# Designs tried in a protein design run: peptides against a protein of PDB entry 5FRP. Part 22

Target 1, 225 residues: chain A of PDB entry 5FRP
Amino acid sequence: VEWTESIPQIIATREDISKELNQALAKTFIDSDPRVRRTSVMIFNKVPVTEIWKNITNKAIYTSLLHLAREKHKEVRELCINTMAKFYSNSLNEIERTYQNKEIWEIIDTIPSTLYNLYYINDLNINEQVDSVIFEYLLPFEPDNDKRVHRLLTVLSHFDKKAFTSFFAFNARQIKISFAISKYIDFSKFLNNQESMSSSQGPIVMNKYNQTLQWLASGLSDSTK

## One batch from the design tools (peptide; made by RFdiffusion4, then SolubleMPNN)

Design b2_p28_3_s3
Fold by OpenDDE base, seed 2:
Structure b2_p28_3_s3 (fold): chain B 225 residues (1-225), chain A 28 residues (1-28)
Amino acid sequence: as target 1 above (225 residues)
Amino acid sequence: SEFDKKLKEEEEELKKLEKELEELEKKL
């Protein structure tokens, strides 16, 4: 435990972590003591994503992190779910895809599938947590349509069949709501511009705005029932 | 490189999906 607790500082201070250190760290993720595993997961929360990618090069560490999402120990599992979702989001935002990091990305790209597959456990607490991290980290609100679409496509592009099924079963409506809200914002911005309103597109956008509002209202009413 | 080819393929797939989403948005 104490050794593992020192790892964040080591990663933060060193430009490169030795192969041996990576191997040692990999072992901590599969340690029999849940406290050790917890501490290991916390490394991903305490160390900046860029430093993690730079210094943690052992694929087994990332694979092991993902496996902890199904761990028996509740606290470690919950921490892991939050951690991997956040790490995924941060990686998408901050880490460029290169030839050198391709193998790690292949693992990280499975995080969405890993999370969506947790719905098949049919545990309400897990489901709620997965819902939460999806909205917070995987598919966060993004006012830029292109970025939002790109993020969605990125998430979906690496789904396995089960993840797709789960996605459509549980989140299809939520995603639609998110998109509708984004459109609402866009339409609202357009309508607030006097020049735009006076254009030939003004009436069209107004109609779309109203349709979006109606759709949102109907969706919200159904969610409250 | 083989990597560049895969990246291009992935970009093309993403573009296809983007188009499909745009089409779906037009139907909404």
Scores: peptide ipSAE 0.005, ipTM 0.284, DockQ to the pose 0.031
Fold by OpenDDE base, seed 4:
Structure b2_p28_3_s3 (fold): chain B 225 residues (1-225), chain A 28 residues (1-28)
Amino acid sequence: as target 1 above (225 residues)
Amino acid sequence: SEFDKKLKEEEEELKKLEKELEELEKKL
């Protein structure tokens, strides 16, 4: 009987501890020290997604994570962008949508929009990073058509207008980049053939090769900048 | 927006490149 009476108290204590921990963690995301903020973001990388969803129940933590995507501190921002994209993908794959986690999902479902909205900052480094995480985590290659379509629809379902605009622009760009790369390869093969190079087409292909390279290079941030 | 302008410019440049590449492909 005495142990039964202690159970509610233990549960209450655990809930209190969990609440206190969540509150403390929430504060670290807005700490003035970027090292503290970085460490907080790393929790999402070090802890399995299932454990995060189980133990981190304070909405403010998730909203704060998303806000760090626009962080002034470059390292923290870059880490955050990668982290939230990965976390989104892992959540889609591993976390069921329930009534209990609905409020957290409402926040997590905004991650795609949050990422696509970063294109409007007009920073080449940010753009490249966003491009990378989109292909790696948001819209990864999926050979199963149904799964691919389902993922796409899930990503798009919570887009704001700006995100849609960025999405269409991104896709148009990617298609063209893919085409350009394909042609680059073809031109390279042609130019590597000595007989072809000596032909009347040699100079023409060389010119187009150079144009293609220039175009591709212009879209890539100069790694030296 | 400045962003929209850049996207349009990029799209136009890409379209030009595609046309040039298609024309070249017809000659090869």
Scores: peptide ipSAE 0.024, ipTM 0.491, DockQ to the pose 0.423; fails the geometry check
Fold by OpenDDE base, seed 1:
Structure b2_p28_3_s3 (fold): chain B 225 residues (1-225), chain A 28 residues (1-28)
Amino acid sequence: as target 1 above (225 residues)
Amino acid sequence: SEFDKKLKEEEEELKKLEKELEELEKKL
Protein backbone atom coordinates (compact mmCIF):
# COMPACT_ATOMS: atom_id res chain seq x y z
CA VAL B 1 0.00 0.00 0.00
CA GLU B 2 2.67 2.55 1.00
CA TRP B 3 4.70 1.86 -2.13
CA THR B 4 1.68 2.38 -4.38
CA GLU B 5 0.84 5.65 -2.60
CA SER B 6 4.23 7.05 -3.64
CA ILE B 7 3.67 6.35 -7.37
CA PRO B 8 1.71 9.57 -8.20
CA GLN B 9 4.60 11.71 -6.97
CA ILE B 10 7.14 9.63 -8.90
CA ILE B 11 5.14 9.92 -12.13
CA ALA B 12 4.77 13.68 -11.68
CA THR B 13 8.52 14.24 -11.12
CA ARG B 14 10.07 11.84 -13.64
CA GLU B 15 9.73 12.02 -17.41
CA ASP B 16 10.34 8.30 -17.87
CA ILE B 17 9.39 5.39 -15.67
CA SER B 18 11.42 2.22 -16.05
CA LYS B 19 9.96 -0.94 -17.54
CA GLU B 20 10.44 -2.63 -14.17
CA LEU B 21 8.39 0.00 -12.36
CA ASN B 22 5.57 -0.38 -14.90
CA GLN B 23 5.60 -4.14 -14.36
CA ALA B 24 5.49 -3.71 -10.58
CA LEU B 25 2.59 -1.26 -10.90
CA ALA B 26 0.69 -3.71 -13.13
CA LYS B 27 0.83 -6.31 -10.33
CA THR B 28 -0.82 -3.92 -7.84
CA PHE B 29 -4.04 -3.85 -9.91
CA ILE B 30 -4.49 -7.60 -9.35
CA ASP B 31 -3.37 -7.63 -5.71
CA SER B 32 -5.51 -9.65 -3.28
CA ASP B 33 -5.80 -6.64 -0.92
CA PRO B 34 -8.61 -4.27 -2.06
CA ARG B 35 -6.73 -1.34 -0.45
CA VAL B 36 -3.82 -1.90 -2.85
CA ARG B 37 -6.18 -2.08 -5.85
CA ARG B 38 -7.96 1.10 -4.66
CA THR B 39 -4.67 2.98 -4.32
CA SER B 40 -3.65 1.87 -7.81
CA VAL B 41 -6.89 3.18 -9.33
CA MET B 42 -6.38 6.50 -7.50
CA ILE B 43 -3.18 7.07 -9.52
CA PHE B 44 -5.38 7.85 -12.53
CA ASN B 45 -7.24 10.48 -10.46
CA LYS B 46 -4.19 12.14 -8.88
CA VAL B 47 -1.87 12.33 -11.90
CA PRO B 48 -2.63 14.55 -14.92
CA VAL B 49 -3.80 12.59 -17.98
CA THR B 50 -0.81 13.79 -20.06
CA GLU B 51 1.65 12.45 -17.47
CA ILE B 52 -0.18 9.10 -17.26
CA TRP B 53 0.05 8.61 -21.03
CA LYS B 54 3.71 9.62 -21.03
CA ASN B 55 4.88 7.44 -18.14
CA ILE B 56 2.53 4.44 -17.97
CA THR B 57 3.38 2.43 -21.09
CA ASN B 58 2.51 -1.10 -19.92
CA LYS B 59 -0.75 -2.13 -21.65
CA ALA B 60 -1.58 -4.55 -18.84
CA ILE B 61 -2.17 -1.63 -16.45
CA TYR B 62 -4.90 -0.15 -18.66
CA THR B 63 -6.48 -3.56 -19.31
CA SER B 64 -6.48 -4.33 -15.58
CA LEU B 65 -8.10 -0.96 -14.80
CA LEU B 66 -11.00 -1.84 -17.10
CA HIS B 67 -11.42 -5.27 -15.47
CA LEU B 68 -11.84 -3.71 -12.01
CA ALA B 69 -15.19 -2.25 -13.17
CA ARG B 70 -16.64 -5.76 -12.59
CA GLU B 71 -14.82 -6.67 -9.40
CA LYS B 72 -16.72 -7.84 -6.29
CA HIS B 73 -15.44 -5.19 -3.88
CA LYS B 74 -18.05 -2.38 -4.09
CA GLU B 75 -15.83 0.57 -3.15
CA VAL B 76 -13.07 -0.36 -5.62
CA ARG B 77 -15.61 -1.05 -8.39
CA GLU B 78 -17.39 2.30 -7.89
CA LEU B 79 -14.09 4.17 -7.84
CA CYS B 80 -12.94 2.36 -10.99
CA ILE B 81 -16.14 3.20 -12.92
CA ASN B 82 -15.81 6.92 -12.13
CA THR B 83 -12.06 6.91 -12.79
CA MET B 84 -12.16 5.17 -16.17
CA ALA B 85 -15.01 7.39 -17.45
CA LYS B 86 -13.18 10.57 -16.42
CA PHE B 87 -9.90 9.26 -17.83
CA TYR B 88 -11.59 8.49 -21.16
CA SER B 89 -13.02 12.02 -21.42
CA ASN B 90 -9.73 13.67 -20.45
CA SER B 91 -7.84 11.50 -22.95
CA LEU B 92 -10.18 12.50 -25.80
CA ASN B 93 -9.71 16.17 -24.91
CA GLU B 94 -5.96 16.25 -24.24
CA ILE B 95 -4.21 13.30 -25.94
CA GLU B 96 -3.46 13.16 -29.66
CA ARG B 97 -3.61 9.89 -31.54
CA THR B 98 -0.11 8.90 -32.69
CA TYR B 99 1.59 5.78 -33.97
CA GLN B 100 3.43 5.43 -30.64
CA ASN B 101 0.29 5.43 -28.46
CA LYS B 102 -1.95 3.46 -30.86
CA GLU B 103 -1.94 0.28 -28.77
CA ILE B 104 -3.00 2.15 -25.60
CA TRP B 105 -5.77 3.97 -27.53
CA GLU B 106 -7.09 0.59 -28.70
CA ILE B 107 -7.70 -0.24 -25.03
CA ILE B 108 -9.00 3.21 -23.99
CA ASP B 109 -11.46 3.25 -26.91
CA THR B 110 -13.19 0.22 -25.33
CA ILE B 111 -14.09 2.15 -22.12
CA PRO B 112 -17.54 3.28 -23.40
CA SER B 113 -18.43 -0.29 -24.40
CA THR B 114 -17.13 -1.58 -21.04
CA LEU B 115 -19.35 0.88 -19.16
CA TYR B 116 -22.51 0.26 -21.22
CA ASN B 117 -22.06 -3.50 -20.78
CA LEU B 118 -22.43 -3.01 -16.99
CA TYR B 119 -26.19 -2.49 -17.51
CA TYR B 120 -26.51 -6.24 -18.14
CA ILE B 121 -25.53 -6.96 -14.51
CA ASN B 122 -29.04 -5.66 -13.67
CA ASP B 123 -27.92 -3.90 -10.48
CA LEU B 124 -29.71 -0.64 -9.68
CA ASN B 125 -26.72 1.01 -7.99
CA ILE B 126 -24.45 0.16 -10.92
CA ASN B 127 -27.06 1.43 -13.41
CA GLU B 128 -27.36 4.76 -11.58
CA GLN B 129 -23.60 5.18 -11.49
CA VAL B 130 -23.24 4.36 -15.19
CA ASP B 131 -26.04 6.85 -16.00
CA SER B 132 -24.19 9.50 -13.99
CA VAL B 133 -20.77 9.01 -15.62
CA ILE B 134 -22.31 8.94 -19.12
CA PHE B 135 -23.82 12.41 -18.62
CA GLU B 136 -20.79 13.78 -16.81
CA TYR B 137 -17.89 12.34 -18.83
CA LEU B 138 -18.79 10.23 -21.89
CA LEU B 139 -21.53 12.33 -23.47
CA PRO B 140 -21.41 15.64 -21.60
CA PHE B 141 -23.60 18.56 -22.54
CA GLU B 142 -22.00 20.32 -25.52
CA PRO B 143 -23.67 23.39 -27.04
CA ASP B 144 -21.65 23.10 -30.27
CA ASN B 145 -23.52 20.66 -32.51
CA ASP B 146 -20.47 19.62 -34.54
CA LYS B 147 -18.46 18.82 -31.41
CA ARG B 148 -21.40 16.96 -29.87
CA VAL B 149 -21.87 14.82 -32.99
CA HIS B 150 -18.15 14.14 -33.24
CA ARG B 151 -18.00 12.99 -29.59
CA LEU B 152 -21.06 10.79 -30.08
CA LEU B 153 -19.59 9.14 -33.19
CA THR B 154 -16.28 8.59 -31.36
CA VAL B 155 -18.07 6.88 -28.44
CA LEU B 156 -20.21 4.69 -30.74
CA SER B 157 -17.43 3.72 -33.18
CA HIS B 158 -16.03 1.04 -30.84
CA PHE B 159 -19.28 -0.36 -29.43
CA ASP B 160 -19.97 -4.05 -29.42
CA LYS B 161 -23.50 -5.27 -30.15
CA LYS B 162 -24.45 -5.39 -26.45
CA ALA B 163 -23.25 -1.83 -25.86
CA PHE B 164 -25.35 -0.58 -28.80
CA THR B 165 -28.42 -2.31 -27.39
CA SER B 166 -27.92 -0.81 -23.92
CA PHE B 167 -27.20 2.62 -25.43
CA PHE B 168 -30.51 2.59 -27.27
CA ALA B 169 -32.36 1.38 -24.18
CA PHE B 170 -30.80 4.17 -22.12
CA ASN B 171 -31.82 6.86 -24.60
CA ALA B 172 -35.35 5.47 -24.84
CA ARG B 173 -35.64 5.52 -21.04
CA GLN B 174 -34.47 9.15 -20.85
CA ILE B 175 -37.00 10.24 -23.46
CA LYS B 176 -39.80 8.42 -21.61
CA ILE B 177 -38.86 10.08 -18.31
CA SER B 178 -38.63 13.51 -19.94
CA PHE B 179 -42.03 13.04 -21.57
CA ALA B 180 -43.61 11.85 -18.31
CA ILE B 181 -42.22 14.86 -16.41
CA SER B 182 -43.52 17.22 -19.10
CA LYS B 183 -46.99 15.67 -18.85
CA TYR B 184 -46.89 15.80 -15.06
CA ILE B 185 -46.23 19.55 -15.26
CA ASP B 186 -49.03 20.09 -17.81
CA PHE B 187 -51.56 18.10 -15.77
CA SER B 188 -50.52 19.89 -12.57
CA LYS B 189 -51.08 23.29 -14.20
CA PHE B 190 -54.50 22.20 -15.44
CA LEU B 191 -55.57 20.87 -12.03
CA ASN B 192 -54.41 24.03 -10.25
CA ASN B 193 -56.87 26.08 -12.32
CA GLN B 194 -60.32 26.04 -10.66
CA GLU B 195 -62.17 26.69 -13.92
CA SER B 196 -60.42 23.77 -15.59
CA MET B 197 -61.16 21.44 -12.66
CA SER B 198 -64.87 22.27 -12.86
CA SER B 199 -64.97 21.39 -16.56
CA SER B 200 -66.01 18.02 -18.03
CA GLN B 201 -62.30 17.27 -18.60
CA GLY B 202 -61.42 17.63 -14.90
CA PRO B 203 -61.93 13.98 -13.90
CA ILE B 204 -60.15 12.72 -17.05
CA VAL B 205 -57.07 14.87 -16.43
CA MET B 206 -57.03 13.86 -12.75
CA ASN B 207 -56.92 10.21 -13.77
CA LYS B 208 -54.05 10.85 -16.22
CA TYR B 209 -52.20 12.83 -13.55
CA ASN B 210 -52.44 9.92 -11.10
CA GLN B 211 -51.27 7.43 -13.73
CA THR B 212 -48.26 9.61 -14.55
CA LEU B 213 -47.35 9.92 -10.86
CA GLN B 214 -47.66 6.18 -10.35
CA TRP B 215 -45.41 5.49 -13.35
CA LEU B 216 -42.75 7.93 -12.12
CA ALA B 217 -42.94 6.57 -8.56
CA SER B 218 -42.63 2.95 -9.70
CA GLY B 219 -39.47 3.78 -11.64
CA LEU B 220 -37.97 5.45 -8.57
CA SER B 221 -39.04 2.68 -6.16
CA ASP B 222 -37.36 0.04 -8.29
CA SER B 223 -34.20 2.11 -8.01
CA THR B 224 -34.30 2.01 -4.17
CA LYS B 225 -34.70 -1.83 -3.88
CA SER A 1 -54.40 6.29 -23.70
CA GLU A 2 -53.13 9.40 -25.50
CA PHE A 3 -50.06 9.19 -23.27
CA ASP A 4 -49.32 5.63 -24.39
CA LYS A 5 -49.75 6.59 -28.05
CA LYS A 6 -47.27 9.47 -27.78
CA LEU A 7 -44.82 7.26 -25.92
CA LYS A 8 -45.01 4.63 -28.69
CA GLU A 9 -44.50 7.29 -31.36
CA GLU A 10 -41.40 8.59 -29.57
CA GLU A 11 -40.05 5.04 -29.22
CA GLU A 12 -40.48 4.46 -32.95
CA GLU A 13 -38.71 7.72 -33.79
CA LEU A 14 -35.86 6.70 -31.48
CA LYS A 15 -35.54 3.33 -33.22
CA LYS A 16 -35.25 5.10 -36.58
CA LEU A 17 -32.54 7.41 -35.24
CA GLU A 18 -30.70 4.41 -33.79
CA LYS A 19 -30.69 2.65 -37.17
CA GLU A 20 -29.37 5.77 -38.88
CA LEU A 21 -26.57 6.05 -36.30
CA GLU A 22 -25.68 2.38 -36.75
CA GLU A 23 -25.39 2.88 -40.51
CA LEU A 24 -23.18 5.93 -39.98
CA GLU A 25 -20.88 3.92 -37.69
CA LYS A 26 -20.41 1.25 -40.36
CA LYS A 27 -19.10 3.95 -42.68
CA LEU A 28 -16.48 5.16 -40.22
Scores: peptide ipSAE 0.017, ipTM 0.352, DockQ to the pose 0.028; fails the geometry check
Fold by OpenDDE base, seed 3:
Structure b2_p28_3_s3 (fold): chain B 225 residues (1-225), chain A 28 residues (1-28)
Amino acid sequence: as target 1 above (225 residues)
Amino acid sequence: SEFDKKLKEEEEELKKLEKELEELEKKL
């Protein structure tokens, strides 16, 4: 653990990390101790993306990072999902595609598919996290239409069939959620009006309001799980 | 009322979206 905790500083200070260090780091991602694995994942959060690409050249590290998305240990998994999504976004923004880094990009380009495939686990907590990282990192809000389209095409370009399917399902769900939220707001406004509440429509709108809330709540993960 | 009609239409649209989502989720 202590050794792994020192790695971010080493990466930040050295322009070229030795092959041996990369090999040692690769082993930490598959360590039996979840704390070691967690610390290893945190390297991707603590070190600038440009320095990671420069110094971490062992493909096994990137592959192992992606595998941790399905880690049984919840904390490590959650950290990994956030980390890989952020790393993907940062890489797209800051790292050029070259012949030298092609093999690493081949792995990194699978991150969107890896994330969207997590929907097949059918876990509400995982689904919520995937939703979150998609909006935050994979398909962030972009006011420039060309950039937005380019990002979307980039994300989709390496999708497998399962990822496409989950992508469409996600979009449908988002539309539904957006619609439900809109209705929730409308119903709330109606219910806040005393004249409206005293009308014959009051009870009807109240019922719809409650149904909408229940639906929204049912889609949320149990905070206790 | 016109308002009730609109609310009903919106509920039907929500149900439609739910069904569509369920169909897509079956492929997952």
Scores: peptide ipSAE 0.018, ipTM 0.414, DockQ to the pose 0.037; fails the geometry check

Design b2_p28_3_s4
Fold by OpenDDE base, seed 5:
Structure b2_p28_3_s4 (fold): chain B 225 residues (1-225), chain A 28 residues (1-28)
Amino acid sequence: as target 1 above (225 residues)
Amino acid sequence: SEFEKKLEEEEKKFEELEKELEELEKKL
């Protein structure tokens, strides 16, 4: 643990990390101690993306990072999912594609597919996290149409069949959620009007309001988990 | 797959909700 905690500083200060250090770092991602794995993942959060790409050249490190998305240890898994999504976004924004880094990009380009495949675990907490990182890092809001399209095409270009399926499902769900929220607002406005509430439609709208809330709530994770 | 089944179930539930909401809108 202690030596792994020193790695961010080393990467930040050194222009070149030895092959041996890369090999040692690779082992930490598969360490039996979840604290070691956690610390290793945190390197990607603490070190600038440009320095990571420069100094971490062992492909096994990136591959191992992606594998932690399915880690049994909840905290490590959650950290990994956020980290890899953010790292992907930062890489797209800051790292040029060159011949020298092609092999690393081949791994990094699988991050979107890796994340979308997590929907197949059918866990509400994981689904919420994946939704969050997609919104924040993979397909963030972009007002420029050309940039949005370019990002979308980049994300989709390396999808496997399962990722496409989950992608379409995600989008369909978002449309449904938006519709339900819109109706929730409309019903709320209606019910807040005393004349409307006292009308013959009052009980009907109240029922639909409750149904809408129930549907929305069913998509939420259990806070106790 | 379990995932596909879940998606189908969610879709069915939403379709039911949507239909009920549309019927309500016609009455308002």
Scores: peptide ipSAE 0.082, ipTM 0.633, DockQ to the pose 0.567; fails the geometry check
Fold by OpenDDE base, seed 4:
Structure b2_p28_3_s4 (fold): chain B 225 residues (1-225), chain A 28 residues (1-28)
Amino acid sequence: as target 1 above (225 residues)
Amino acid sequence: SEFEKKLEEEEKKFEELEKELEELEKKL
């Protein structure tokens, strides 16, 4: 009898502890020390996605994570962008949508929009990072057409207007980059052939090669920043 | 927006490049 009476208290205590931990964790994401914020973000990288969803139930933590994508501290921001993109992908792959986790999913589903909105900051370093995480985590290579379409629709389903705009811009840019790279390769092959280089077309191709490189380079961030 | 302006500028630069490359391909 006494044992049975203790069970509700134990459950209540565990719940209380969990709530307290969540509250404490939520505070760390907004700590004034960037090292603390960094450490908090790293939890999402170190802990399996399934355990995060199970144990981190305070929606404010997820909201705070997403907010750090616009963090002033470069290292924290960069870490956050990578972390949230990866977390999104892992969540899609491993976490089922249930009634209990609905509120968290509502936040997580905004990650693509959050990332695509970063293009409006007009920072080349941020743009490159966003490009990278989109390719790696949001819209990864998938040989199965149905899976690709499904992923795409999932990503787009929660876009705001700005995200759609940046999405289309991104895709257009990728097509252009692909074209330019293809031409770069062709020109490089031509120029590496001594007979071709000595031909009347040599100088022309060299010029186009340089133009192609210049165009490609203009889209890259300054490595010194 | 500044972003849209940047995109337009990039598009223009690409279109110029594309035209020049297409012309070269016709000559080769």
Scores: peptide ipSAE 0.083, ipTM 0.637, DockQ to the pose 0.580; fails the geometry check
Fold by OpenDDE base, seed 1:
Structure b2_p28_3_s4 (fold): chain B 225 residues (1-225), chain A 28 residues (1-28)
Amino acid sequence: as target 1 above (225 residues)
Amino acid sequence: SEFEKKLEEEEKKFEELEKELEELEKKL
């Protein structure tokens, strides 16, 4: 743990990292101690993206990072998901594609697919996290239409079949959520009107209101789990 | 592979979720 905690400083201060150090770092990502794995993931958060790309040249490190998205340890997994999404976004923004870094890009380009594949775990907490990182890092708000489209195409260009499926499902779900929220608002307005509530439609709308709430709630993770 | 089987199971669960969402939409 202590050794791994020193790595961000080493990367930040050195122009290059030895092959031996890269190999040692790669081992920390597969360490049996979740604390070591966590600390290893944190390197990607503490070190500038440009320095990571420059100094971390062992592809196994990046592959191992992606693998941690399915980590059994919740904290490590959650950290990894956020980290890889952010790292992907930063890489797209700051790292040029060259012949020298092609092999690393081939791995990094699979991050969106890796994340979208997490929907198949059918865990509400994971789903919510994936939703969040998609909006924050993968497909962030971009006022420039050309940039937005380019980002979308970049994200989609490396999808596997399952990622595409989950992508469409996600979008469909978002449409449904939007619709449900709209209906919730409409029903709420109706029920807040005394004349409307006393009408023959009052009980019907109340029922629909409750159904809508139940549906919306079913899509939310239990914060206690 | 066991991994492929697990992926298939996960896919089935996802499909089930989609069906539930579709059913809920029909009720709305």
Scores: peptide ipSAE 0.031, ipTM 0.522, DockQ to the pose 0.084
Fold by OpenDDE base, seed 2:
Structure b2_p28_3_s4 (fold): chain B 225 residues (1-225), chain A 28 residues (1-28)
Amino acid sequence: as target 1 above (225 residues)
Amino acid sequence: SEFEKKLEEEEKKFEELEKELEELEKKL
């Protein structure tokens, strides 16, 4: 653990890391101790993306990072999912594609597919997290249409079949959620109007309001689990 | 797959909700 905790500082201060250090670091990602794995993942959060790409040259490290998205330890898994999504976004923004880093990009380009494949686990908490990182990192708000489209195409360009399927499902779900939220707002406005509430439609709208809320709630994870 | 089944179930529930809401909107 202590050794792994020192790695961020080493990477941040050095322009090159030896092959031996990379090999040692690779082993930490598959360590039996979840604390070691957690610390290893945190390297990607603590070290600037440019420094990671410069110093971490062992492709096995990146592959191992991606594998942790399905690990049993909840905290490490959750951290990994957030980390890899953020790392992907930062890499797209800051790292050029070169011949030298091609092999690493081949792995990094699978991050979107890796994330979208997590929907097949059918875990509400994982689904919620994947939803979150998609909006925050994979497909963030971008006012420039060309950039937005380019990002979307980049994300999709390396999808496997399962990722495409889950992607379309996700989008369909988002449309539904948007619709439900819109209705929630409409019903809320109606119910907040005293005249409307006292009308014959009042009880009906109240019922639909509750149904809408129930539907929305059913798609949310239980934070207590 | 179990995932696809879940999606289908969610879709069905939404379609039902949507239909009910649309009917309500026609009455309002």
Scores: peptide ipSAE 0.076, ipTM 0.629, DockQ to the pose 0.580; fails the geometry check

Design b2_p28_5_s1
Fold by OpenDDE base, seed 3:
Structure b2_p28_5_s1 (fold): chain B 225 residues (1-225), chain A 28 residues (1-28)
Amino acid sequence: as target 1 above (225 residues)
Amino acid sequence: SEEEKKKLQELLDLLHKGAENRKFIKSL
């Protein structure tokens, strides 16, 4: 653990990380101790993306990072999902594609597919996290429409069939949620009007309101779990 | 095409709005 905790500082301060250090680091991602795995993932958060790309040349490290997205340990998994999404975005923004880094890019380009494939686990907590990182890092808000479209196309360009299916399903769900929220707001406004509540439509709208709430709630993870 | 680009922009807008809405619901 202590050794792994020192790695971010080493990567940040040294221009060249030895092959041996890369090999040692690769082993920490598969360590039996979740704390070691967590610390390893944190390297990608603590070290600038440019330094990671420069110094972490062992492709196994990147592959191992991506595998942790399906780890059983919740904290490590959640950290990994956030980390890999952020790392992907930062890489797109800051790292030029070269012949030398091609092999690493081949792995990094699978991050969007890796994330969208997590929807097939059908875990509400995972789904919520994936939703969050998609909009924060994969498809971030960008006022430049050309950049937004370009980012979307980049994300989609390396999708496998399953990821595409998830993408469409996700989008359909998002649209449904948006409509449900809009209805919820409308129903809430209606219900807050005493005259409307006293009308023949009052009970009907109340029922629809409750149904909408139930539907929305069913899509949310239990924060206690 | 420019039309497709516009559709993709609209999609992205909808998705972002959806994400904001979800964040709002979670804060409740």
Scores: peptide ipSAE 0.322, ipTM 0.843, DockQ to the pose 0.555; fails the geometry check
Fold by OpenDDE base, seed 1:
Structure b2_p28_5_s1 (fold): chain B 225 residues (1-225), chain A 28 residues (1-28)
Amino acid sequence: as target 1 above (225 residues)
Amino acid sequence: SEEEKKKLQELLDLLHKGAENRKFIKSL
């Protein structure tokens, strides 16, 4: 653990990380202690993206990072999902594609697919996290429409078949949620009107309101878990 | 094409609106 905690400082200060150090770092991602794995993931958060690309040249490290998105330890998994999404976005913004870094880019370009494939686990907490990182890092708000479209096309360009399917399903779900929220608001307005509540439609609307709330709630994770 | 770009922009707008709505629901 202590050794791994020192790695961010080493990466920041050394121009060339030895092959041996890269190999040692790769082993920390598969360590049996979740604290070691956590610390390894944190390197990608503590070190500037440009320094990571410069000094971490072992492709196995990047591959191992992506695998942690499906690990059993909740805290490490959640950290990994956020970290890899952020790292992808930062890489797109700050790292040029060269012949030398081609093999690393081939791995990094799979991050969007890796994230969208997490929807197939069918876990509400994971789904919420993936939803969050998509709009924070993969498809962030951008006032420039051309940049927005270009980012979307970049994200889609490396999708596997499963990721495409997940993408379309996700979009369809969001439309349904938006529609449900609109109905919730309409029902709430109706129920807040005393004249409307006293009408024969009052009980019917109340039932629809409750059904809508239940449906909306079923898509949310329990914050207490 | 310009038409395709417009469709993609509309999709992105819809997705962002959906994300905002989800945040709103979580705050309830």
Scores: peptide ipSAE 0.312, ipTM 0.840, DockQ to the pose 0.626
Fold by OpenDDE base, seed 4:
Structure b2_p28_5_s1 (fold): chain B 225 residues (1-225), chain A 28 residues (1-28)
Amino acid sequence: as target 1 above (225 residues)
Amino acid sequence: SEEEKKKLQELLDLLHKGAENRKFIKSL
């Protein structure tokens, strides 16, 4: 009988501890030390998604995570972008939508928009990273066509106007890049053939090859900076 | 619609092909 009477107090104590931990964790995301912020982001990367959703119930933590995508500290920002994209994908795959987690899902569902909105910063390094995480985590390769379409529709369903605009611009750029790469390959094959190089087309193809390379290079961040 | 689904699949195929191609170029 006495043990049964202590159960509500134990549950209440655990809830209080959980609340305190959540409050403490929320503060670490806004800490002045970038190492502390980094460590906080790493929680979302190291802990299984199911455990995160179970134990991190303060929505402010999730909003703070998303805010770090625009962090001035490069390492923290880059880590955050990768982490939030991965967390989004894992959440879609492993977390069911319930009434209890609705408020958290409302935040998580903004991750695609948050990422696509980073294109407006007009930073080449950020753009490259966003490009990478989109295809790795947001729109991953999936052999099942129905799953691929469903994922795309899920990603798009919570886009803001700016995200849609950047999505279309990004897709147009990707198509252009793909076309340029295809040309590069064709030109490379032509130039590697001695008979073709000796033809009247040789100099013309060489010029087109160089133009294609210059165009491709102009769209890539300088790895030396 | 089935037509819309097909268009979305084609778009996704193009996007993934582009991503693979970029990875290939970066590896050169």
Scores: peptide ipSAE 0.314, ipTM 0.840, DockQ to the pose 0.555; fails the geometry check
Fold by OpenDDE base, seed 5:
Structure b2_p28_5_s1 (fold): chain B 225 residues (1-225), chain A 28 residues (1-28)
Amino acid sequence: as target 1 above (225 residues)
Amino acid sequence: SEEEKKKLQELLDLLHKGAENRKFIKSL
């Protein structure tokens, strides 16, 4: 643990990290202690992306990071999901594709697929987290239309078949949610009008309102779990 | 094509709107 905690400082201060250090770091990602795994993931959050790419050259580290997205330990998994999404976005923004880093990019380019494949676990908490990181890091808001389309195409260009399926399913769900919210707002406005409530449509709208609320609530994870 | 770009832009707009809506629901 203590050794792993020192790694961010080492990476920040050294221009080159030895092959041996990379190999040692790779082992920490598969350590039996979840605290060690957590600390290893945190390196990607604490160290600038440019320094990570410069100093972390062992492919096994990146591969192991991606594997932790399916970690049994909830805290480590959640941290990993956020970390890899952020790291992907930062890499796209700050790291040039070169011949020397091609092999690492081949791994990093699979992050979107790795994230979208988490939908197959069918866990509401995981789904919500994946939804969050997709819009925060993978497909962030961008006022430049050309840039945002280019980002989308980049994300899609490395999808496996399962990721595409999840992508389309996710998009369909998002559209349905948006539509449901719009209905909820309309129903709420109607129900707040006393004249409308006294009409023959009052009970019908109330029923639709309740159904909409129930549907929206069913898609939310329990924040207490 | 420009038409395809427009469709992708529209998709992204819908997705982002959905994300904002989820934030709103969580605040209720």
Scores: peptide ipSAE 0.315, ipTM 0.840, DockQ to the pose 0.581; fails the geometry check

